# Peptides against a protein of PDB entry 1IK9: the designs that were tried, part 66

Target 1, 211 residues: chain A of PDB entry 1IK9
Amino acid sequence: MERKISRIHLVSEPSITHFLQVSWEKTLESGFVITLTDGHSAWTGTVSESEISQEADDMAMEKGKYVGELRKALLSGAGPADVYTFNFSKESCYFFFEKNLKDVSFRLGSFNLEKVENPAEVIRELICYCLDTIAENQAKNEHLQKENERLLRDWNDVQGRFEKCVSAKEALETDLYKRFILVLNEKKTKIRSLHNKLLNAAQEREKDIKQ
Target 2, 207 residues: chain A of PDB entry 1IK9 as posed
Amino acid sequence: MERKISRIHLVSEPSITHFLQVSWEKTLESGFVITLTDGHSAWTGTVSESEISQEADDMAMEKGKYVGELRKALLSADVYTFNFSKESAYFFFEKNLKDVSFRLGSFNLEKVENPAEVIRELIAYALDTIAENQAKNEHLQKENERLLRDWNDVQGRFEKAVSAKEALETDLYKRFILVLNEKKTKIRSLHNKLLNAAQEREKDIKQ
Target 3, 195 residues: chain B of PDB entry 1IK9 as posed
Amino acid sequence: MERKISRIHLVSEPSITHFLQVSWEKTLESGFVITLTDGHSAWTGTVSESEISQEADDMAMEKGKYVGELRKALLSVYTFNFSKESAYFFFEKNLKDVSFRLGSFNLEKVENPAEVIRELIAYALDTIAENQAKNEHLQKENERLLRDWNDVQGRFEKAVSAKEALETDLYKRFILVLNEKKTKIRSLHNKLLNA

## One batch from the design tools (peptide; made by RFdiffusion4, then SolubleMPNN)

Design b1_p12_8_s4 (from b1_p12_8 with P1A T7V S12A)
Fold by OpenDDE base, seed 5:
Structure b1_p12_8_s4 (fold): chain B 211 residues (1-211), chain C 211 residues (1-211), chain A 12 residues (1-12)
Amino acid sequence: as target 1 above (211 residues)
Amino acid sequence: as target 1 above (211 residues)
Amino acid sequence: ALSLPSVEEELA
């Protein structure tokens, strides 16, 4: 089961933060349980896949698009721009919500809720879920932090090896060229010496012929 | 202000999860506010730095050690081994907790609490804090995940550059040696040719003298 | 140390 809790403000009680819990199996499309609380009372309703399909049909909206709008409204709260308005009557237990666009507001859905007999149990379970989620997220964050520290060390190690490889390549090239020039110069000197000996031998032979 | 919420079980109500909120400024030693709730009622007490010092003195415990024990008890709940036992009387509003060691249990502290007139406000604020903490931890998690992915890319990039540098160093060494051997062999061939010319010139001169 | 072969030994 997946669950999301959001803060909402009811049009009827704008000064009192309410909490909207939605729980579902795998996808919101297969139905969900909605729970509303003000921290004293709680109300719950079950919405079936068939009801979601009927609401989509009544709106003349494609089911996947409708479920996408439900997901935005019910799992994200009003949103940062108060795009969704929530209404609830404690007397009728009728919950409905509207999407507010620039020049058009329309009802996105409505649910009959039932007042929970033991709201304290629902509130305790909601707080437990929040505390468990905090603990899980803390453990994930600690793991990711340690992994980032590991990756940073590994990056520094390979970077240092790379810089040493670059420097060693340049040093190798320079050393090999220096050694090559030394040996080449020795061979050039030997060639020059042998040429001079040949010239001298030719000059001596020309002297011997001239007697 | 720092805050921590823990789940606890009261000896008087072992079947009902309670929540213990502790709030403080900078350090628990400077005093704290404790709030207890069962999801229906709430009770609050303020503990001063002077009371903490007095309780440490009455226990004949060093203040820093005592505050360390308070931190373990009040910020971590009972712990994984039920090391801390919590007691609360709704009638007297007297809260006390004990540390359970293998063969010894001792009272670690006690507080008089006051029943909150509007428990719903305290519960709503507690849920708000949990939801804010979840959102902050999610944002940190997403940031750390993106940073992890960045560091992994950067590591792969430098690793690939390092491998190319190693291969290029080996290729350079091999190429420079091959080129060096070629030029060296040319010079050796030239030296051998010049030596043969000198030997031939000496042999011709010896023939001219014998002639 | 890759000893470059002495070129002198072959002319000997």
Scores: peptide ipSAE 0.017, ipTM 0.843, DockQ to the pose 0.151
Fold by OpenDDE base, seed 4:
Structure b1_p12_8_s4 (fold): chain B 211 residues (1-211), chain C 211 residues (1-211), chain A 12 residues (1-12)
Amino acid sequence: as target 1 above (211 residues)
Amino acid sequence: as target 1 above (211 residues)
Amino acid sequence: ALSLPSVEEELA
């Protein structure tokens, strides 16, 4: 079961934060339980998949698009810039919400709720869920933080190995060139020496022929 | 202001989860506001720094140790293995809690609370705080997740550069040796050729002398 | 590891 609690403001009670809980199995499209509370009273209703389908049809909206709008309205609260307006009558237990666009506002959905006999239990369970969610999120945060620290260490280790490899490559190149130059210069010197000996031997032979 | 909400079970109402909110400035030692709620009623009290000091003195406990026990009791709820027992009388508005050790249980602290006139407001504010905390923790988790993904990419990039550096070092060494060998072999061949020319010249001179 | 003969050994 998935659950989302959001804050909403009712048109009838704009100064009193209400909480809208939505609970569903796998997808909101399959139906959901909606709970409204003001921290004193609670109201709950069940919305079936058939009701969702009927509301989509009545709106002449594609079901996936309609469910997408329900998800935005019910799982995020009013959203940024009051895109969704919530209405509830405590007398009729009728909950409805509207989408407000620049040029038009329209009813997005409506539900009959029932007043909960024991609102304190619903409120306690809601608070428990919030506290559990906080604890789970904190544990995830601590895990991610430890993982972040691990990844940073691993990065530093590889970076240090890379820098050592670069330096070792440059050192190797330099050393090999130095050694090569030394040996090459020795061979060049020996070639020059042998060439001079050949020239001298040729000059001596030319002297010996000239007596 | 710092705040912590915990679940507790009262000895008098073990089947009803209560919520214990503690709010303080910087340190619990400087005093705190305690709020108890069952999701219907709420009770609040303020504990001053002087009261904390007095309770520590009355217990013959060092203040830092006492505050450490308060922190464990009040900010973690019962804790693991029911180390802390909470008692509250709705009639007297007297809240007290005990630390249960293997061989002894003792009162750790006691506070007078006052019944809140508008418990719904306290409960709404508590739920709001929970929802805000959830949102903040979710944002932190999303940030840490993105950061971990970044660090993993950065690690992979450096690792790939390191592997290329290793391969490039080995390739460089091999190429340099091959080039050096070619040049040196040319010089060795030239030395051998010059040496043979010198030997031949010497042999011809020795023939000319014998002739 | 193909120990490339030291530049010295191949020059020897």
Scores: peptide ipSAE 0.015, ipTM 0.843, DockQ to the pose 0.087
Fold by OpenDDE base, seed 1:
Structure b1_p12_8_s4 (fold): chain B 211 residues (1-211), chain C 211 residues (1-211), chain A 12 residues (1-12)
Amino acid sequence: as target 1 above (211 residues)
Amino acid sequence: as target 1 above (211 residues)
Amino acid sequence: ALSLPSVEEELA
């Protein structure tokens, strides 16, 4: 089961933060349980997939779009101020919410809730879920931090090997050229020496022909 | 102000999860505010630095060690099962906790709490803090995840450059040797040709002398 | 250290 808790403000009690819990299986479209609390009282309602479909039809809204609006209203908490307005009557246990657009406000959905007999259990379970979520997120943060530190070390190690490889390539090229020039110069010197010997032999032969 | 919320079980009410909130400035040693709630009622007490010092003295415990035990008891929540036992009398508003060792249990501290007049405000504020902490930890998780993905890309890029550098070094060495051998063989051929010319010139001169 | 054979030994 997936769960989201959000802070909301009711039009009737704008000074008192209320908490809206929504619980669902895989997708909000399949239905959900909504719980409202003020930290003293709690109210719960179950919304079926058929009720979601009926509300979408009553609004003349495509179901996927309607569920998308439900997700924004009920799971986002305080989105940008004033886009979603929440209303609840403690007398009728009627919960409804409106979407406020520039020129038009409209009711996005409504639910009949039931007052919970033991609100303390609901509140305790809500706090437990928050504490579990904090612990899970903290463990994930610690894991990601250790992984970041590992990746940074691995990056530095490869970077250092790369720099050494570049330097070793340049050094190898320079050394090979130096060695080659040495050997080539020796061969050039030997060629020059042999040419001089050939010239001397030709000059001596020309002297012997001239007696 | 730093804050930690933990789940505890009271010896008197082991089936009902209680929440222990501790709030302090920089260090627990400077004093703290303790809040206990069952999700319906709340109790709060303030513990001063002087009271912490007095409790340490009464226990004949070094203050830093005592504060270290307070931190484990009050901030760790359910550590390993049964190491810290919590007791609270709703009648006397007396809260105390014990450390259980293998052969010895001892009272680690005690506080007089006051029943909060409006527990709903305390509970709402507690839930707000939990939701804020979830949001902050989620934002940190998203940041760390993006950083991990960045570091992994950067590592793959450097690794790929390193592998290319290694291959380029080996290719360079092979190409340079091939080029060197070609030029050197040309010079060796020229040396051999010049030696043959010198031998022929010497043989012709020896024929002319015999002639 | 892969001792590259001396250019002298291959050219010998």
Scores: peptide ipSAE 0.014, ipTM 0.843, DockQ to the pose 0.071
Fold by OpenDDE base, seed 2:
Structure b1_p12_8_s4 (fold): chain B 211 residues (1-211), chain C 211 residues (1-211), chain A 12 residues (1-12)
Amino acid sequence: as target 1 above (211 residues)
Amino acid sequence: as target 1 above (211 residues)
Amino acid sequence: ALSLPSVEEELA
């Protein structure tokens, strides 16, 4: 089961933060449980897949698009743009929400909620879920932080090995050229010496022919 | 201001999860506000630095050690080890907690709480803080995840450059040796040719002398 | 270590 808790403001009680819990299985499209609380009272309703489909049809909206709007309304909380307006009557237990566009507001959905007999239990369970989520997210943060520190070490190690490889390549080239110049110069000197010996031998032969 | 919310079980109400909020400035030693709630009622007390110091003295405990025990009791929640036992009387508003050691249990601290007139506001604020903490932790998780993905890319890039550098070093060494062997062999051939010319010239001179 | 044989050892 997936769950999302958001803070909302009701048009009827704009000074009192309410909390909207939505719980669903796999997809919001398959239906969901909605719970509203003001921290004292709680109200719950179940929305079936059939109701979601009917509301999409009544709106002449494609079901996937409608569910996409439900997700934005019910799972994001009231973002700072007041794009979604939430209404609830504590007397009728009727909950409805509207999408506010520039030139048109329209009802996106409505639910009959039921007042929870033991709101304290619902509130406690909601707080427990928040605390569990905090603990899970903290553990994930600590894990990701340790992974980042590991990856940074591994990067520094490879970077240092790469720099050493670059320097070693340049040093190898320089050393090989120096060594080869020495050997080549020795061979050049031997060639010059042999050439001079041949020239001297030829000059001596020319002298011996001239008695 | 720092804040911690934990779930606790009261000895008097072991079936009802309670929530213990502790709020403090900089250090728990400087005093704190404690808030207890069962999701319907809330109770609050302020603990001063003087009270913390007095309790440490009354316990004959060093203040830093005492504050260390307070942190474990009040900020960890009841860990699975039941090392800390929480007691609260809704009638007297007297809260106390004990540390359970193997052979000895002792009272670690006690507070007179006051029943909050508007518990719903305290509960709403507590839920808001939980939701804010969840949002902050989620944003941190997303940031750390993106950093991990970046660091992994950077590592792969450097690793690939390092492998190319290693291969290029080996290829350079092999190419240089091949080129130098060719040049050296050319010089060796020239030396051999010159040596043979010298030997032939010497043999011709020996023939001419015998002639 | 492929020590290039000294020029002397190959002429020997």
Scores: peptide ipSAE 0.016, ipTM 0.843, DockQ to the pose 0.090

## One batch from the design tools (peptide; made by RFdiffusion4, then SolubleMPNN)

Design b2_p13_1_s1 (from b2_p13_1, 10 letters changed)
Fold by OpenDDE base, seed 3:
Structure b2_p13_1_s1 (fold): chain B 211 residues (1-211), chain C 211 residues (1-211), chain A 13 residues (1-13)
Amino acid sequence: as target 1 above (211 residues)
Amino acid sequence: as target 1 above (211 residues)
Amino acid sequence: SEIEEIEKLVEKS
């Protein structure tokens, strides 16, 4: 089961932070359980897939688009844009929310909730979930931090090997050219020596013909 | 101000998860505020630096070691080892905890708490802190994930350049040797040609002398 | 040496 807890402000009690928990299986579209609490009382309702489909049809909205609006309203909390306004009657247990679009507000949805007999259990479970989520996120953060440190070491090691390879390539080219020049110079010297011997032999023949 | 919330089990109510919040400035040694809640009621007490020092002295324990035990007891929650046992009287508002060491348990500390008049406010604030901590940890997690992905790309890029550099070094060496062999063979052919010319010139001289 | 190997390769060629 997936779960999201968000803080909201009720129009009826703007000074008191309320908490809206939504719980669902796989997708919010399949239906969900909504729980509202003020830290003293709690209220719960179940919304079916059929109710979500009916509300989308009544609004003349495509179901996926409507579920997208439900996700924004119910899972984001009061985002900084006051785009969603929440209303709750403790007397009727009727929860409804509106989308505010400039000069127009419209009802996005409504739920009949039931007052929980043991709100302390709901509040304890909610706090437990928050603490578990904190612990899971901390463990993930510690893992990611260690992985970052490993990746940085591995990058530095490869970078250092790469720089050494570049330098070694340049050094190799320079060394090979130097060695080649030495061997070529020896062969050039031998060629020059042989040419001089040929010239001397030709001059001696010319002397021997001249008796 | 630093804060830690932990789940604990009271010996008096082992079936009901309680939450222990500890709040302090910089170090737990400087004193702290302790808050206990069961999701319905809340109790708070303030522990001074002088009380911590006195308790360490009464236990004949070095202050830093004692604060280390307080940190393990109060900030870790009921760790899997049941090393710390928590007791609370709702009647006397007396909270005490014991350290369990094999065959010996000893009182590690005790606090007089006061029942909070408005527990709902304390519970709401506690949930707000949990939600803020979740949001902060999520943002950190997303940042670390993006950084990991960057570091992995950067590593792959350098690794690919390094492999190309290694291959290019080997190819360079092979190519240079091939080119050197070609030029050296030309010089050797010239040397052989010049030697043959010298031998022929010597044979012609020997014929001319016999002539 | 690599020079001696080059020389030998050049001698055999």
Scores: peptide ipSAE 0.016, ipTM 0.838, DockQ to the pose 0.762
Fold by OpenDDE base, seed 5:
Structure b2_p13_1_s1 (fold): chain B 211 residues (1-211), chain C 211 residues (1-211), chain A 13 residues (1-13)
Amino acid sequence: as target 1 above (211 residues)
Amino acid sequence: as target 1 above (211 residues)
Amino acid sequence: SEIEEIEKLVEKS
């Protein structure tokens, strides 16, 4: 089961932060349980897949788009943009929410809730879920931190090997050229010496022919 | 202000998870506020630096060691090891906890708490803190994940450049050797040709002298 | 070294 808890402000009680919990199996589209609490009382309702489908049809909205709007309204918490307004009557247990755009506001959905007999149990479970989520996220963060430290070491190691390889390539080329120039110059000197010996032998033979 | 919330089980109510909140400035040694809740009622107490010092003296324990034990008891939550047992009387508002070792159990500390008039406000604030902590940890997680992905790309890039550098070094060495062997062999052939010309010239001169 | 082998090959011929 997936769950999301968010802070909301009710139009009727704007000074009191409420908590909206939504829990679902796999997809919000398959239905969900909604729980509202003020830290003293709790109210719960179940929304079926059929009710979600009916609400989408009544709104003349495509189901996937409607579920997408439900996800934004119910799971994101009311971010600072006041895009969603929440209303709840403790008397009727009627919960409804509106989407506010620049030029248009419309009701996005409504649910009948039921007052929970033991709100303390719901609140304790909600706090437990928050603490479990904190612990899980902390463990993930510690894992990612250790992995980042490993990757940084591995990067530094290969970077240092790469720089050494570049320098070694340049040094190798320079060394090979120097050695070959020496050997080539030695062979050139031997060729010049042999040419001079041939010239001298030819000059001596021309002298011997001239008696 | 730093804060830690943990789950605890009271000996008097083992079936009901309680939440122990500890809040402090900089160090637990400077004093702290302790809050206990069951999700319906809340109890709060303030422990001063002087009380912590007095408790350490009464226990004949070094203050730093005592604060270290307080930190384990109050901030870790009762982990599965049942090392710490918690007791609370709703009547006397007396909270005390014991450290259980294999052969020795001893009282580690005790606090007088006061019942909070508006427990819902304390519970709401506690849930808000949990949600804020979740959001902060999620943002850190997302940052670390993006950094991990960056470091992995950077590692792959330099690794690929390193492998290319290794291959290019080996290829350079092989190519230079091949080219230099060709040039050296050409010079050797020229030296051999010049030696043969010298031998022929010497043989012709020896014939001319015998004539 | 391979250079010394080449030098020796270059001497032997």
Scores: peptide ipSAE 0.018, ipTM 0.839, DockQ to the pose 0.337; fails the geometry check
Fold by OpenDDE base, seed 1:
Structure b2_p13_1_s1 (fold): chain B 211 residues (1-211), chain C 211 residues (1-211), chain A 13 residues (1-13)
Amino acid sequence: as target 1 above (211 residues)
Amino acid sequence: as target 1 above (211 residues)
Amino acid sequence: SEIEEIEKLVEKS
């Protein structure tokens, strides 16, 4: 089961932060449980897949688009842009929310909730879920931090080995060329010496023929 | 201000999860605010640095060690080992906690709390803090995950460049040696040819002198 | 060194 808790402001009680919990299986489209609390009272309702489909049809909205709007409204909380307005009557337990666009406000959906008899249990469970989520996220963050530190060390080690390999390649090339030039120059000197000896021998023979 | 919320079980109400909030400035030693809630009622007390010092003295415990025990008791929650037992009287608003060791249980500290008149505000603020902490930790988690993926790519890129550098060094060495051997063999052949020409010229001169 | 081995190979050759 997936779960999201968000802060919302009710039009009737803008000074009192309410908490909207939505719980669902796999997709919000398959239905969800909605819980509202003010930290003293709680209200819960179940919304079925059929009710979601009916609300989409009543709005003449494509179901996937409608579920997309539900997801934005109910799971994001009131985003900073006040795009969604939440209304709740404690007397009727009627919850509805509107999407506010530049020139048009329209009701996205409405749900009948039931007042929870023991709101403290719901509030405690909600706080427990928040604390569990914090603990899990902290453990994951510590793991990712340690992994990042490991990866950074491993990167620095390979980078340093790579730089040493580049320098060693350049040094090897330079050394090999220097040694090769030395050996070639020795062979070149020997060739020059042998040519000079041949030239002298030919000149001596030409002198001996001329008596 | 630093803050920690933990789940605790009270000896008097082991079936009802309570939440212990501790808030402090810089160090727990400088004093703290403690808030207890069951999701319906809340109780708050302020513990001064002087009270912490007095409790340490009354226990004949070194202050740093005592603060270390306070930190373990109040900020860890009841760790899985039931090392800490929490007690609270709703009638007296007296909160105390004990450390349970193999053969000794002793009171670590006690605080007088005051019942909060509007517990819903305290509960809402507590849930708000949990939700803010979740959002911050999620954003940090996403950042660390993206950084991890970046570092892994960067590591793979450098590793691949390093392997190519190693292979290129070995190939360079092999190629240079092959080319050098070819040029040296040409020079060696030229030296041998010149020596043979010198030997023939010497033999011809010895024939001409015998004539 | 591998160069000394090549020098020896060039001398022997």
Scores: peptide ipSAE 0.016, ipTM 0.839, DockQ to the pose 0.394; fails the geometry check
Fold by OpenDDE base, seed 2:
Structure b2_p13_1_s1 (fold): chain B 211 residues (1-211), chain C 211 residues (1-211), chain A 13 residues (1-13)
Amino acid sequence: as target 1 above (211 residues)
Amino acid sequence: as target 1 above (211 residues)
Amino acid sequence: SEIEEIEKLVEKS
């Protein structure tokens, strides 16, 4: 089961932060449980897939688009853009929310909630879920931090090996050319010496022919 | 101000999870505010640096060691090791906790709390803090994840450059040797040719002298 | 190394 808790403001009680808990299985379109609390009282209702489909049809909205709007409204809280307005009557237990566009406001959905008999239990469970989520996120962050430290070490090690390889390649080329030049110069000296011996032998032979 | 919320069990109400909120500035030894809630009622008290010092002295414990025990007791919750036992009387508003060792149990501290008049406000603020902490931890997690993905790409890029550099070093050595051998063999062939010309010239001169 | 072999081959003629 997936769960999201968001803070919302009600038009009827704009000074009191309310908490909207939504719980669902796999996808929000398959239905969800909605819980509202003010930290003293709690109200819970179940919204079925059939109700979600009916609301989409009544709005002449494609179901996937409607579920996308439900997800933005119910799981993100009222973002700072006042795009979603929440209303709840404690007397009727009727919860409804609207999407506010520049020139058009429309009701996105409405739910009948039931007052929870033991709100303290729901509030304790909600706080437990928040604390568990904090602990899980801390463990993930510690894991990612250790992995980033590992990756940084591994990067530095390979970078240092790469720089050494580049330098060693340049040094190898330079050393090989130096050694090769030495050996070639010895061979060139030997060739010059042999040419001089051939010229001297030819000059001596010309002298012997001229008696 | 630093803050920690932990779940605890009270000896008087072992079936009901309580929440212990501790708030302090810089260090716990400089004093703290303690809040207890069951999700319906809340109780708050302030513990001063002087009270912490007096409790350490009364226990004949070094202050830093005592603060270390307070941190373990109050900020970690009751770990699964039952090392810390929490007690609270709703009638007297007296909160005390004990450290349980194998053969020795001792009172670590005791605080007088006051019942909060508007517990819903304290509970709402506590839930808000949990939700804010979740959002901050999610943002840190997303940042660390993106950094992890960056470091992994950078590692793969350098590793691939390093492998290419190793292969290019070996290929360079092999190519240089092949080129050097070709040039050296040309020089060796020229030396052999010049030696043969010298030998032939000497043999022709010996024929001319015998003739 | 092939250089040392070349050097030895160059020293040997």
Scores: peptide ipSAE 0.017, ipTM 0.839, DockQ to the pose 0.231; fails the geometry check

